Peptides against a protein of PDB entry 2FGR. Designs and how they scored, part 71

Target 1, 331 residues: chain A of PDB entry 2FGR
Amino acid sequence: SSVTLFGIVDTNVAYVNKDAAGDSRYGLGTSGASTSRLGLRGTEDLGGGLKAGFWLEGEIFGDDGNASGFNFKRRSTVSLSGNFGEVRLGRDLVPTSQKLTSYDLFSATGIGPFMGFRNWAAGQGADDNGIRANNLISYYTPNFGGFNAGFGYAFDEKQTIGTADSVGRYIGGYVAYDNGPLSASLGLAQQKTAVGGLATDRDEITLGASYNFGVAKLSGLLQQTKFKRDIGGDIKTNSYMLGASAPVGGVGEVKLQYALYDQKAIDSKAHQITLGYVHNLSKRTALYGNLAFLKNKDASTLGLQAKGVYAGGVQAGESQTGVQVGIRHAF

## One batch from the design tools (peptide; made by RFdiffusion4, then SolubleMPNN)

Design b2_p13_2_s4 (from b2_p13_2, 6 letters changed)
Fold by OpenDDE base, seed 5:
Structure b2_p13_2_s4 (fold): chain B 331 residues (1-331), chain A 13 residues (1-13)
Amino acid sequence: as target 1 above (331 residues)
Amino acid sequence: SFFIGASSGFLPA
């Protein structure tokens, strides 16, 4: 048996030029290049190729020392694995997000990530961004000649909000091909939630692909999220992402990513472009900088996610510029 | 309907 303590502390100085009032915000933020975390994991060989595992992981907020407390909401799983793959029990990334966020060159963190995995409809469920679920059972296949898949089901445990039942139920999965420089995946998910106290299905379809050319990597995402409401019509968002990364010298990486969020319910688009640079001081320590520009059109109010500084929206049709400069340390 | 139609309707027209 083994137990490993691991983590990342990522803290930055961040600036955004506009908040919801049109004022600038700046200060010390967290998780600009990677989500800060503390975790424990381990495995036990049970013989015959069977292994037991556990994984406990929580977010760290270096700017305030976890003033709101610490929890294992990132992951809290027990697992069995073997030649059949892996079964996980407990809160985790849902299979769809686990796989499809891997195509985000900004690792679903900081001011530059793909923001498609979002609660677009003021859903009242705890995880209406489609990223994680409570009470989750997941299964991941082995990789067979590149082909792999993951499936998940989360129990609602009869959670109700207003007249909505089955809140928090998740069903979803992905199929993927991962072979050498190529990765491609299709994910489908449905989550039951509530909007305005009424039953709502959050449907999600995501296509992702990447190719590593050695000198550069290209990555892309296509996503549709649809909150199917009984009253008021569906809230649909089509999200698109295209990114490129390249090594710079022996120790650096530059990233450029564009995303478009076509918010159909408000007939409004938002454009996000982010330039990032990571400078590795060691295997474990890096300096980084991110520069992001978010252009909202019409009724769009999206804001960059400068966690710890400002992650709220802006006024409708306003543009926001964000900067992060920080240190990432992994242990 | 979303899943059934997703195969045909996912590609942005």
Scores: peptide ipSAE 0.008, ipTM 0.488, DockQ to the pose 0.019
Fold by OpenDDE base, seed 1:
Structure b2_p13_2_s4 (fold): chain B 331 residues (1-331), chain A 13 residues (1-13)
Amino acid sequence: as target 1 above (331 residues)
Amino acid sequence: SFFIGASSGFLPA
């Protein structure tokens, strides 16, 4: 058996030129290139090709020293794996987000990531962004000639909000083809939640693909999220992403990513463009910089996610510029 | 255009 302590401390200086009042915000932020984390993981060989595993991981907030506490809400799983694949029990990334966020060149963090995995409807469920789930059972297949899949189910445990039952139930999965430079995936998910105390289904479909040309990588996402409400009509968002990354010399990486969020319920679009650079000082330590522009149209109020500084919205139709410069260290 | 038509849902309740 083995136990590994691991983590990332990622802290930055961040700036956004507009908050909800139109004022600038700046300070020390977290998780600009990778989510800061502390974790424990290990495996036990049970013989016959069977292994047991555990994974406990929580977020670190370096700016305030985890003033609100520490927990294992990022992942808290026990698993069995073998020739059949892997079964996991416990809170984790849901299979759909685990696979489909892999196409995000900004690692689903900082001011540059694809923001499609979002609570678009003021859903009252704890994980209405579609990223993680409590009470989750997950299964991941082996890779069969490039083909692979993941499936998950989360129990609601009769959680209620208002008149809504089954809050927190998740069912979803993906199918994928991963072969050499090519990756392509289709994900489908449904969560039960509440909006305004009323039962709501969060339906999600996501297509992702990437191709690594060696000199550069292209990546793309197509997503539709639909909060199906019994009263008030559906809240639907179509999200699109296209990104490119390239190595710079032997120690750098440049990234450019564009996203469009077509928010159908308010007939409003937001455009996000982010330029990022990572400079590796070592295998474990990097400097990074991100520059992001978010243009809201019409009634759109989206804000860049400068965690630890400002992650709220802006005024309707306003544009926001964000900058992060930081250090990432892995241990 | 990426659009899924009006559906009661793609997955069981």
Scores: peptide ipSAE 0.007, ipTM 0.492, DockQ to the pose 0.017
Fold by OpenDDE base, seed 2:
Structure b2_p13_2_s4 (fold): chain B 331 residues (1-331), chain A 13 residues (1-13)
Amino acid sequence: as target 1 above (331 residues)
Amino acid sequence: SFFIGASSGFLPA
């Protein structure tokens, strides 16, 4: 058996030119290139190709030293793995987010990521962004000549909000083809939640693909999220992403990513464009910079996620510019 | 292998 302590400390100086009042915000932020974390993991060989595992991981906030406390809400799993694949029990990324966020060139963190995995409808359940779930059972297949899949189910444990029951129940999965330079995936999920105290289904469909040309990588996402309310119309968002990355001088990487969020319930769009650069000082330490521009149209109020500085919205129809410059260290 | 997981998520605006 082995136990490994691991983590990432990622801290930056961040600026956004507008908050909800129209004022600028600036300061020390966290998780600009990778989410800061502390974790413990281990495996035990049980013989015959069977292994037991555990994984405990929590988020680190380097700017305030975790003033609100530390927990293992990123992942807290026990697992069995072998020739059949891997079964996990406990809080984790749901299979759909685990696979489909891999096409985001900004690693689902900082001011540049694809923001489609979101609570678009003021859902009252925990994890209504479709990223993680409590009480989760998940299964991941081996890779069969490129083909692979993942499936998950989360128990609601009779959680209620208002008149809504089954809150927190998740069912979902993906199918994928990963071979050489090509990756492509389809994900489907449904989560039970509440909006205004009424039962609501959060349905999600996501397509992702990437191709590595060696000199550059292209990546794309297509997503529809639909909150189906018991009373009132559906809240539907179509999200699109296209990105490119390229190595620079053997020690750097440049990234450019565009996203469109078509918010059907408010008939409003938001456009996001981000330029990023990572400079590797070593295998474990990097400097990075991100420059993001978010243009809201009409009733859209989306904001860039400068965690630790400002992650709220802006006034309707306003544009926001964000900058992050930081250090990432892995151990 | 080290998996770079997603963030804690995006807040409702």
Scores: peptide ipSAE 0.008, ipTM 0.506, DockQ to the pose 0.076
Fold by OpenDDE base, seed 4:
Structure b2_p13_2_s4 (fold): chain B 331 residues (1-331), chain A 13 residues (1-13)
Amino acid sequence: as target 1 above (331 residues)
Amino acid sequence: SFFIGASSGFLPA
């Protein structure tokens, strides 16, 4: 058996030029390049190609020392793995997000990430962003000549909100091809939730692909999220992303990513463009900078996610500029 | 629609 303690501490100075009142916000933020975390994981060889595993991981907030407490909400799984693949029991990334967020060149964190995995409808479920689920059973296949898949089901445990039942139920999965420089995936998911106390299905389809040319990597996402309300019209968002990254001088990486969020329910678009740079001081320590521009059109109120500083919206039709400069350390 | 064939019924029977 093995037990490994691991983590990342990522802390930055962040600035956004506008909040919901039109005022600037600045301060010490967290998780600008990678989500700060503390975790324990381990495996036990049970013989015959069977292994048991555990993974406990929580988010670290370096700006306040986890003043709100520490938990293992990032991942809390026990698993069995072997030639059949891996079965996981416990809170985790849902299979769709686990796979499809991998195409985000900004690691699904900070001011630059693809924001498609979002609660677009003021859903009242705890995980209506489609990223994680409680009470999750997941299965991941081995990689068969590049082909792989994942499937997950989360129990609702009869959770209700208003008149909505089955809140928190998730079903979803992906199919993928991962071979050498190429990755491509299709993900489908449905999550039961509530909007305004009424039953709502969060349906999600996501296509992702990336190719590593050595000198640069290209990555793309196409996503539709639809909150299908029992009463009222659907809240649909089409999200698009295209990004590129390239190594610089053997110690750096530059990233550029564009995303478009076409919010159909409000007939409004938001455009996000982010330039990032990571400078590796070592294998474990990096400096980084992110510069993001978010342009909301019409009724769109999206804000950049400067965690620890400001992650709220802006006024309708307003643009927001964000900056993060920080240190990432892995152990 | 980009969500081709998304019937309200992703749940296994």
Scores: peptide ipSAE 0.008, ipTM 0.482, DockQ to the pose 0.018; fails the geometry check

Design b2_p13_3_s1 (from b2_p13_3, 6 letters changed)
Fold by OpenDDE base, seed 4:
Structure b2_p13_3_s1 (fold): chain B 331 residues (1-331), chain A 13 residues (1-13)
Amino acid sequence: as target 1 above (331 residues)
Amino acid sequence: GGDPDVVLNTNIG
């Protein structure tokens, strides 16, 4: 049996030029390159190729020392694994997000990431961004010549919001091909939630692919999210992402990523472009900088996610520029 | 809640 204590502390100075009032925000933020975390994990060999595992992980907020508390909401799983793959019990990334966010060159955090995994409809469920779920059972296959898959189901446990009676139920999965420089995946998910107190299905389809050319990596995502409401019609968003990264001088990495969010319900688009650089001071410590530009059209009010500084929206049709400069340390 | 990200290898030792 083994137990490992691990973590990341990622803290930055961040700036955005506009908030909801049109004013700039700046200060000390967190998780600009990787999500800051503290965790415990371990494995026990049970013999015969069977292993038991646990994983407990919570987010760290270095700017205020976790003033709001600490929990294991990032992951709190017990698992069995073997030749059959892995079964996990507990809160975790849902299989779809776990796989499909891996194509995000900005590590699904900070001001540069793909923001498609979002609560597009003011869903009232706790995890209506489609990223994690409570009461989750997950299964991941082994990799069979590149082919792999993951499936998950989360119990709603009769959670109700308004007239919705199955809030928090998740069912989803992905199929993927991961072999050498190539990765490609298709994910499908449905989550039960509520919007305006009414039962709503959050349906999600995501395609992702990446190819590592050695000198550079290309990555892309295509996603459709639909909040299917009984009253008021569907809230649909089509999200697109294309990114490239390249090593620089053996100690750095440059990243460029573009995303388009076509918000059908408001007939409005948002364009995001982010340039990032990571400079490795060691295997564990890096400096980084992100520069992001978000252009909202028409009724779009999206904001860059400068966690710890400002992660809210902007006025409709306004553009926002964001900067993060920080330190990431892994232990 | 909480953002997903690429898990870095933080194994010590």
Scores: peptide ipSAE 0.017, ipTM 0.555, DockQ to the pose 0.115; fails the geometry check
Fold by OpenDDE base, seed 3:
Structure b2_p13_3_s1 (fold): chain B 331 residues (1-331), chain A 13 residues (1-13)
Amino acid sequence: as target 1 above (331 residues)
Amino acid sequence: GGDPDVVLNTNIG
């Protein structure tokens, strides 16, 4: 049996040139390269190739010392693992997000990540971004000659919002091929939620792939998210991402990523391009910088996620520029 | 909640 205490403190100076009023925002932000966190984890060998595990992890907000409190909402699982794979019980990343966000070269964090895993429809469920779920049971297979899969189901426990009576139910999974430099995955998920107090299905399909050429890595995502409303028609977004990363000087990494968000319900597109650099001072400590541009067309109001400084939208059709410079320390 | 980023090799216990 073992218990490990672990964490990351990531804090930055951030700037965005436009908020919802057209004014600039700047200050001390968090989680620009990695999400700041504190956690406990451990395993117990039960014999016969069977292991028990636990994982408790919460987000840290270094800029204000967790003024809003601390919880284990990032992950709170107990598990059994062995030759059959792993079964997890508890709040966690849903299998689809766990696998498909791995193709995001910005690791779904800071101002540069793929923003497709989003609540596109003012869904009233707590996890309508499709990232995590409460009351979750997950299963992950071993890797069979490259092939692997994950499945999950979350109970709604009769949670109601308005006339919706199954809010929070999740069913989803992925199939993947991971072998050497190649990774490719297909994910499917449905989550029950509410929009305007009415039952709504959040359907998601995501295709991801990456290839590591040694000197550089290429990665891509194709996603469709559809909020299927009983009244008012569907809210559909097609999201696309293409990125490249390369090692620099043995201790650095440069990243460039482009994403397109085609928001069908408002017939509007947004373009995101981000340049990032990480400089490793050690295996645990890094300096980083991100530069992101977000161009909204027509009725699009998307904003960059400068956590701790400004993560809201902008005026329709406005562009936003964001910068983060910070320190990441892992322990 | 927190973003689903990479779990780094962190260990202090």
Scores: peptide ipSAE 0.012, ipTM 0.559, DockQ to the pose 0.113
Fold by OpenDDE base, seed 5:
Structure b2_p13_3_s1 (fold): chain B 331 residues (1-331), chain A 13 residues (1-13)
Amino acid sequence: as target 1 above (331 residues)
Amino acid sequence: GGDPDVVLNTNIG
């Protein structure tokens, strides 16, 4: 049996040149390279190849010392694992996000990440970004010569919003091939939610792939998210991402990533380009810098996610530039 | 957006 305490403290100085009022924002932000976290995990060998596990993890906000509190909303699972794979009970990343966000070279963190996993439709559910779920049961297969899969179901527990009666129900999974330098995955999910108090299905399909050439890594994502509404039509977004990373001088990594968000409901596109650099001072400590540019077209109002400084939108059709420079320390 | 990122090996206990 083991118990491990672990965490990351990632804090940065961040700047964005425009907020919703057209003003600049700057200050101390969090989680620019990796999400700051505190966690406990452990395993117990039950014999016969069976293990029990637990995982408790919450986000840390170094800029304000978790003024809004601490919780285990990142993950709070108990599990059994063995030759059959792993079964998890509890709040966690849903299988689709767990796998498909792995192709984001910015690790779904800071101002550079793929932002496709989003609540595109003012969904009223707690996790309408498709990232995590409460009341989740997950199953992950072993890796069979590269092939692997994950499946999940989250209970709605008769949660209602307005006339919607199954809010929070999730069903989804992925199939993947992970072998050496190659990774490729297909994810499908449906989540029940509400928009304007009316039942809405959040359907998601995501394709991801990456290849590590040693000298560089290429990664890509293709995603469609649909909030299927009975009235007003579907709110559909097609999101695309292409990124490259390369080691620099043995101690650094440079990243370049482009994303396109084609927001069909408003017939508007947003383009995101991010350049990032990580400099490893040690195995546990790094300096980093991110430079991101977000171009909104037409009615698009997307903003870069400078967590702790400004993560709101901008005026329609406005562009935003963001910078983060910070320290990441893992313990 | 999202912030799931990958788990790093930060074992200290």
Scores: peptide ipSAE 0.010, ipTM 0.537, DockQ to the pose 0.103
Fold by OpenDDE base, seed 2:
Structure b2_p13_3_s1 (fold): chain B 331 residues (1-331), chain A 13 residues (1-13)
Amino acid sequence: as target 1 above (331 residues)
Amino acid sequence: GGDPDVVLNTNIG
């Protein structure tokens, strides 16, 4: 048996040229290249190829020393694993987000990531971005000649908001093919929530693929998120992403990623383009820089996620430029 | 919770 203490401290200087009032924001931010975290994990060999495991992980905010406290909301699981795969009990990434965010070249963090996993409809549930769930049971298969899958179910435990009585229920999964330079997957999920106090289904379908050519990697995502409301019509967003990355001089990596968010309910689009660079000083320490441009059209108000500085929206139809320069250290 | 990103090579115990 073993227990491992692990973590990442990622802190940056960040700037965005516009907030909701049209003013610039700048300061010390967190989690520009990877999410800062502290965790404990361990395994016990039970014999016969069976292992027990635990994983406890929380977010670290280096800029304010976790002024809002510390918790294990990133992951708090106990598991059994073996030749059959892995079963997990507890709060975790839902299977769809765990797999499909892997195609995001900006690792689902900072100002450059794919932002499709979002609460597009002012959903009143705690996890209406489709990323994690409470009360989750997950199963992940082994890899069979490239083929693999994951499935999850989260209990609502009779959570109510307004007239909605199943808030927080999740069901979803993915199928994938991962072999050598190729990765491809399809994910489907439904989460029960509420909008305006009325029961609403958050449906999500996501297709992802990547190919590593050695000299460069290409990656793409196609996603539809639909909040199905009984009254007021559906709130649908189609999101697209295409990115490329390449190693530089054996110590660096350059990334370029474009995303389009077609917000059907407001008939408005947003375009995001991000250039990133990571410079490895060691296996554990890196310097990084991100430059992102977000163009909102019409009624779109999306903002870049400069965590610790400004992560809110902008005025309708406004563009936003963001910069992060920081240090990532893993231990 | 935080963003869903890849766990890097971390091991101090």
Scores: peptide ipSAE 0.013, ipTM 0.567, DockQ to the pose 0.115

